# Peptides against a protein of PDB entry 5ZK1, part 23

Target 1, 52 residues: chain A of PDB entry 5ZK1
Amino acid sequence: KREVRLMKNREAARECRRKKKEYVKCLENRVAVLENQNKTLIEELKALKDLY
Target 2, 52 residues: chain A of PDB entry 5ZK1 as posed
Amino acid sequence: KREVRLMKNREAARESRRKKKEYVKCLENRVAVLENQNKTLIEELKALKDLY

## One batch from the design tools (peptide; aimed at target 1 T40 L41 E44 L51)

Design b2_p30_5_s3 (made by RFdiffusion4, then SolubleMPNN; from b2_p30_5, 17 letters changed)
Fold by OpenDDE base, seed 4:
Structure b2_p30_5_s3 (fold): chain B 52 residues (1-52), chain A 30 residues (1-30)
Amino acid sequence: as target 1 above (52 residues)
Amino acid sequence: DEYKKKLEEALKNREEVLKEILKALEELKK
């Protein structure tokens, strides 16, 4: 009984660390996409300001 | 003029979302 509880706790701790790592990676990817989109919008806004 | 205003609004909205995500990332790294 004790060994099975320790095994389940180790599995739950591995799964919690995996889920946290995946969530951070999803947020980092979303930041990189939004930073690229902002860079493009800033470049478009500069080009529009240089035409007038 | 209207297209420039739409781009300025789209930029502002993305900067707000970026600030929120960066805060959430900082909290998760603690």
Scores: peptide ipSAE 0.098, ipTM 0.628, DockQ to the pose 0.075
OpenDDE base, seeds 1, 2, 3, 5: peptide ipSAE 0.039, 0.049, 0.061, 0.046; ipTM 0.522, 0.533, 0.563, 0.513

Design b2_p30_5_s4 (made by RFdiffusion4, then SolubleMPNN; from b2_p30_5, 17 letters changed)
Fold by OpenDDE base, seed 5:
Structure b2_p30_5_s4 (fold): chain B 52 residues (1-52), chain A 30 residues (1-30)
Amino acid sequence: as target 1 above (52 residues)
Amino acid sequence: SELEEKLKAALENREAILKEILEALEKLKK
């Protein structure tokens, strides 16, 4: 009985760490996309200002 | 121009979202 509880706790802790890592990766990917979009918007704003 | 103000607002909105995500990442990495 104790060993099964320790196994389940280790599995739950592994799953929690996996889910946290996947969520962090999702946020890091979203940051990279938003940074690229901001770069494009800055370039568009610069090109528009260079016309006046 | 109306286009410049739309682009500025779109930049500011994305910068705000970036700050929120970076703060969330900092809390998750601790």
Scores: peptide ipSAE 0.194, ipTM 0.740, DockQ to the pose 0.074
OpenDDE base, seeds 1, 2, 3, 4: peptide ipSAE 0.150, 0.193, 0.178, 0.162; ipTM 0.675, 0.736, 0.721, 0.707

Design b2_p30_6 (made by RFdiffusion4)
Pose (drawn by RFdiffusion4):
Structure b2_p30_6 (pose): chain A 52 residues (1-52), chain P 30 residues (1-30)
Amino acid sequence: as target 2 above (52 residues)
Amino acid sequence: SLEEHVEKLEEHVETLEEHVEELEEHVEEL
């Protein structure tokens, strides 16, 4: 039973790593989206201020 | 002018709606 006890752990470590890289990717993606949104909003604020 | 002001507000509202849609997608990922 200990052999399977170790096998399930080995399998679980793979999925854990997959979820970890995927999560990081997601975080970077969210950063890039937030950077683009921020640049667009700032530019529009500059345009509205120049409107006055 | 009042026309240029309205056009700028409409563009800004469209940009805010797009950003809200992008943020809702990220909330769904959680």

Design b2_p30_6_s1 (made by RFdiffusion4, then SolubleMPNN; from b2_p30_6, 18 letters changed)
Fold by OpenDDE base, seed 3:
Structure b2_p30_6_s1 (fold): chain B 52 residues (1-52), chain A 30 residues (1-30)
Amino acid sequence: as target 1 above (52 residues)
Amino acid sequence: SEKELKELLENLEAVLKKQLEELKKFLEEL
Protein backbone atom coordinates (compact mmCIF):
# COMPACT_ATOMS: atom_id res chain seq x y z
CA LYS B 1 0.00 0.00 0.00
CA ARG B 2 1.07 3.68 -0.56
CA GLU B 3 0.51 4.40 3.18
CA VAL B 4 3.06 1.72 4.27
CA ARG B 5 5.70 3.22 1.90
CA LEU B 6 5.08 6.73 3.32
CA MET B 7 5.31 5.38 6.91
CA LYS B 8 8.66 3.59 6.15
CA ASN B 9 10.02 6.79 4.51
CA ARG B 10 9.07 8.86 7.62
CA GLU B 11 10.73 6.25 9.89
CA ALA B 12 13.93 6.23 7.73
CA ALA B 13 14.04 10.07 7.81
CA ARG B 14 13.65 10.05 11.65
CA GLU B 15 16.43 7.43 11.97
CA CYS B 16 18.75 9.45 9.66
CA ARG B 17 18.19 12.60 11.83
CA ARG B 18 18.79 10.55 15.04
CA LYS B 19 22.10 9.06 13.70
CA LYS B 20 23.31 12.53 12.58
CA LYS B 21 22.56 14.00 16.05
CA GLU B 22 24.36 11.11 17.80
CA TYR B 23 27.38 11.43 15.45
CA VAL B 24 27.70 15.17 16.30
CA LYS B 25 27.38 14.34 20.02
CA CYS B 26 30.13 11.69 19.66
CA LEU B 27 32.44 14.29 17.99
CA GLU B 28 31.67 16.87 20.73
CA ASN B 29 32.51 14.27 23.39
CA ARG B 30 35.78 13.34 21.56
CA VAL B 31 36.80 17.03 21.51
CA ALA B 32 36.03 17.41 25.25
CA VAL B 33 38.08 14.24 25.97
CA LEU B 34 41.10 15.53 23.98
CA GLU B 35 40.89 18.97 25.65
CA ASN B 36 40.83 17.35 29.11
CA GLN B 37 43.74 15.01 28.19
CA ASN B 38 45.81 17.98 26.96
CA LYS B 39 44.99 20.00 30.11
CA THR B 40 45.97 17.10 32.38
CA LEU B 41 49.25 16.46 30.48
CA ILE B 42 50.14 20.19 30.66
CA GLU B 43 49.39 20.33 34.42
CA GLU B 44 51.54 17.23 35.04
CA LEU B 45 54.44 18.43 32.88
CA LYS B 46 54.28 21.67 34.92
CA ALA B 47 54.19 19.80 38.26
CA LEU B 48 57.11 17.61 37.10
CA LYS B 49 59.10 20.70 36.02
CA ASP B 50 58.41 22.43 39.38
CA LEU B 51 59.97 19.39 41.19
CA TYR B 52 63.33 19.64 39.29
CA SER A 1 58.94 11.42 45.04
CA GLU A 2 58.88 8.25 42.85
CA LYS A 3 55.72 7.21 44.81
CA GLU A 4 53.92 10.51 44.03
CA LEU A 5 54.78 10.09 40.30
CA LYS A 6 53.27 6.56 40.31
CA GLU A 7 50.09 7.85 42.02
CA LEU A 8 49.80 10.66 39.38
CA LEU A 9 50.17 8.11 36.51
CA GLU A 10 47.52 5.82 38.07
CA ASN A 11 45.11 8.79 38.38
CA LEU A 12 45.74 9.65 34.69
CA GLU A 13 45.08 6.08 33.57
CA ALA A 14 41.78 6.12 35.54
CA VAL A 15 40.67 9.43 33.88
CA LEU A 16 41.64 8.16 30.38
CA LYS A 17 39.78 4.84 30.93
CA LYS A 18 36.56 6.68 31.95
CA GLN A 19 36.78 8.92 28.88
CA LEU A 20 37.26 5.89 26.58
CA GLU A 21 34.17 4.17 28.07
CA GLU A 22 32.10 7.35 27.45
CA LEU A 23 33.27 7.34 23.78
CA LYS A 24 32.34 3.64 23.39
CA LYS A 25 28.84 4.33 24.77
CA PHE A 26 28.20 7.00 22.11
CA LEU A 27 29.52 4.68 19.34
CA GLU A 28 27.14 1.88 20.48
CA GLU A 29 24.17 4.32 20.26
CA LEU A 30 25.05 4.99 16.58
Scores: peptide ipSAE 0.048, ipTM 0.504, DockQ to the pose 0.309
OpenDDE base, seeds 1, 2, 4, 5: peptide ipSAE 0.036, 0.041, 0.024, 0.042; ipTM 0.543, 0.554, 0.474, 0.549

Design b2_p30_6_s2 (made by RFdiffusion4, then SolubleMPNN; from b2_p30_6, 18 letters changed; failed a check: too like the target's own chain)
Amino acid sequence: SAEELKKLLENLEAVLKEQLEKLEEFLKKL

Design b2_p30_6_s3 (made by RFdiffusion4, then SolubleMPNN; from b2_p30_6, 19 letters changed)
Fold by OpenDDE base, seed 3:
Structure b2_p30_6_s3 (fold): chain B 52 residues (1-52), chain A 30 residues (1-30)
Amino acid sequence: as target 1 above (52 residues)
Amino acid sequence: SEEELKKLLENLEAVLKKQLEELEKFKKLL
């Protein structure tokens, strides 16, 4: 039936938008973790240089 | 060692750069 195909298309489009938003959020969270790790490594390297 | 920390930093910066470039491509399509 046409109505069932239109419903499934709307559901697939909602799921595609949801998955895209979740993937972007996962990348943003991973970027924030790497930026924090890089900051800590820079601070550790600086503290090591200040001891010699 | 200092050399191990520098290599780890360089690797994390290279991963961070790739993830930012990927994020920007996805933001342009939203």
Scores: peptide ipSAE 0.076, ipTM 0.609, DockQ to the pose 0.072
OpenDDE base, seeds 1, 2, 4, 5: peptide ipSAE 0.075, 0.039, 0.074, 0.047; ipTM 0.607, 0.537, 0.608, 0.548

Design b2_p30_6_s4 (made by RFdiffusion4, then SolubleMPNN; from b2_p30_6, 19 letters changed)
Fold by OpenDDE base, seed 5:
Structure b2_p30_6_s4 (fold): chain B 52 residues (1-52), chain A 30 residues (1-30)
Amino acid sequence: as target 1 above (52 residues)
Amino acid sequence: SSEELKKLLENKEAVLKKQLEELEEFKKLE
């Protein structure tokens, strides 16, 4: 029936929006981790340069 | 030499700084 197809389409659209939100959150977390690691590595590289 | 090691560390720091800038720009687009 047409109604069942419209219901399934609404569910698929909700799931697509959920997956997109989870993907963005995963990227934001990865960016934050990489920013922190990169800052630490830059500081370690500076400290190593001061020893040589 | 100590000078070659310094240049290598300077180049690595410059690459890491660029990667940090690119990550910060990417974060502003979200």
Scores: peptide ipSAE 0.038, ipTM 0.542, DockQ to the pose 0.109
OpenDDE base, seeds 1, 2, 3, 4: peptide ipSAE 0.037, 0.035, 0.037, 0.035; ipTM 0.548, 0.543, 0.542, 0.545

Design b2_p30_7 (made by RFdiffusion4; failed a check: a stray cysteine)
Pose (drawn by RFdiffusion4):
Structure b2_p30_7 (pose): chain A 52 residues (1-52), chain P 30 residues (1-30)
Amino acid sequence: as target 2 above (52 residues)
Amino acid sequence: YVKCLENRVAVLENQNKTLIEELKALKDLY
């Protein structure tokens, strides 16, 4: 039973790594989206301030 | 029209503050 106990752990480590990398890619993507949103909002604020 | 422009500026400032706080939180997560 120990052999399977180790097999399930080996299999679980793969999925854990997959979720880890996927999560990191998710974080980076969210950063890029937030950077674009920030640049757009700042530019619109500049335009509305120039409007006065 | 001026009151509408002022309201829009306030909304944009609140949205920008929220984006900056989220970017800080994501940097602290690393």

Design b2_p30_7_s1 (made by RFdiffusion4, then SolubleMPNN; from b2_p30_7, 11 letters changed; failed a check: too like the target's own chain)
Amino acid sequence: DKEELEKKIEVLENQNKTLIEELKKLKELK

Design b2_p30_7_s2 (made by RFdiffusion4, then SolubleMPNN; from b2_p30_7, 11 letters changed; failed a check: too like the target's own chain)
Amino acid sequence: SMEELEKRIKVLENQNKTLIEELEELKKLK

Design b2_p30_7_s3 (made by RFdiffusion4, then SolubleMPNN; from b2_p30_7, 11 letters changed; failed a check: too like the target's own chain)
Amino acid sequence: MRKELEERIKVLENQNKTLIEELEKLKAEK

Design b2_p30_7_s4 (made by RFdiffusion4, then SolubleMPNN; from b2_p30_7, 11 letters changed; failed a check: too like the target's own chain)
Amino acid sequence: SMAELEKRIAVLENQNKTLIEELKKLEEEK

Design b2_p30_8 (made by RFdiffusion4)
Pose (drawn by RFdiffusion4):
Structure b2_p30_8 (pose): chain A 52 residues (1-52), chain P 30 residues (1-30)
Amino acid sequence: as target 2 above (52 residues)
Amino acid sequence: LLEELDEHLEKLDELLEERDESLEELDELL
């Protein structure tokens, strides 16, 4: 039973790594999106301010 | 000019709402 106990752990480590890389990727994507949203918002604020 | 000002304010509100939603989604992810 110990051999399977180790086999399930080995399999679980793969999925854990997959979720870890995927998660980092998601974070980085979110950062890029937030950066684009921030530049757009700032530019619109500049345009509205220049409107006065 | 007042119509252009309203349009700019509406666009800014939309952009702020989209940014706040993106930050809420990031908080949920973290």

Design b2_p30_8_s1 (made by RFdiffusion4, then SolubleMPNN; from b2_p30_8, 21 letters changed; failed a check: too like the target's own chain)
Amino acid sequence: MEKKLEEQKKVLENQNKTLIEELKKLEELL

Design b2_p30_8_s2 (made by RFdiffusion4, then SolubleMPNN; from b2_p30_8, 19 letters changed; failed a check: too like the target's own chain)
Amino acid sequence: MEKKLKEQKEVLENQNKTLIEELEELKKLL

Design b2_p30_8_s3 (made by RFdiffusion4, then SolubleMPNN; from b2_p30_8, 19 letters changed; failed a check: too like the target's own chain)
Amino acid sequence: MEKELEERLKVIENQNKTLIEELKELEELL

Design b2_p30_8_s4 (made by RFdiffusion4, then SolubleMPNN; from b2_p30_8, 19 letters changed; failed a check: too like the target's own chain)
Amino acid sequence: MEEELEKQKKVLENQNKTLIEELEELKKLL

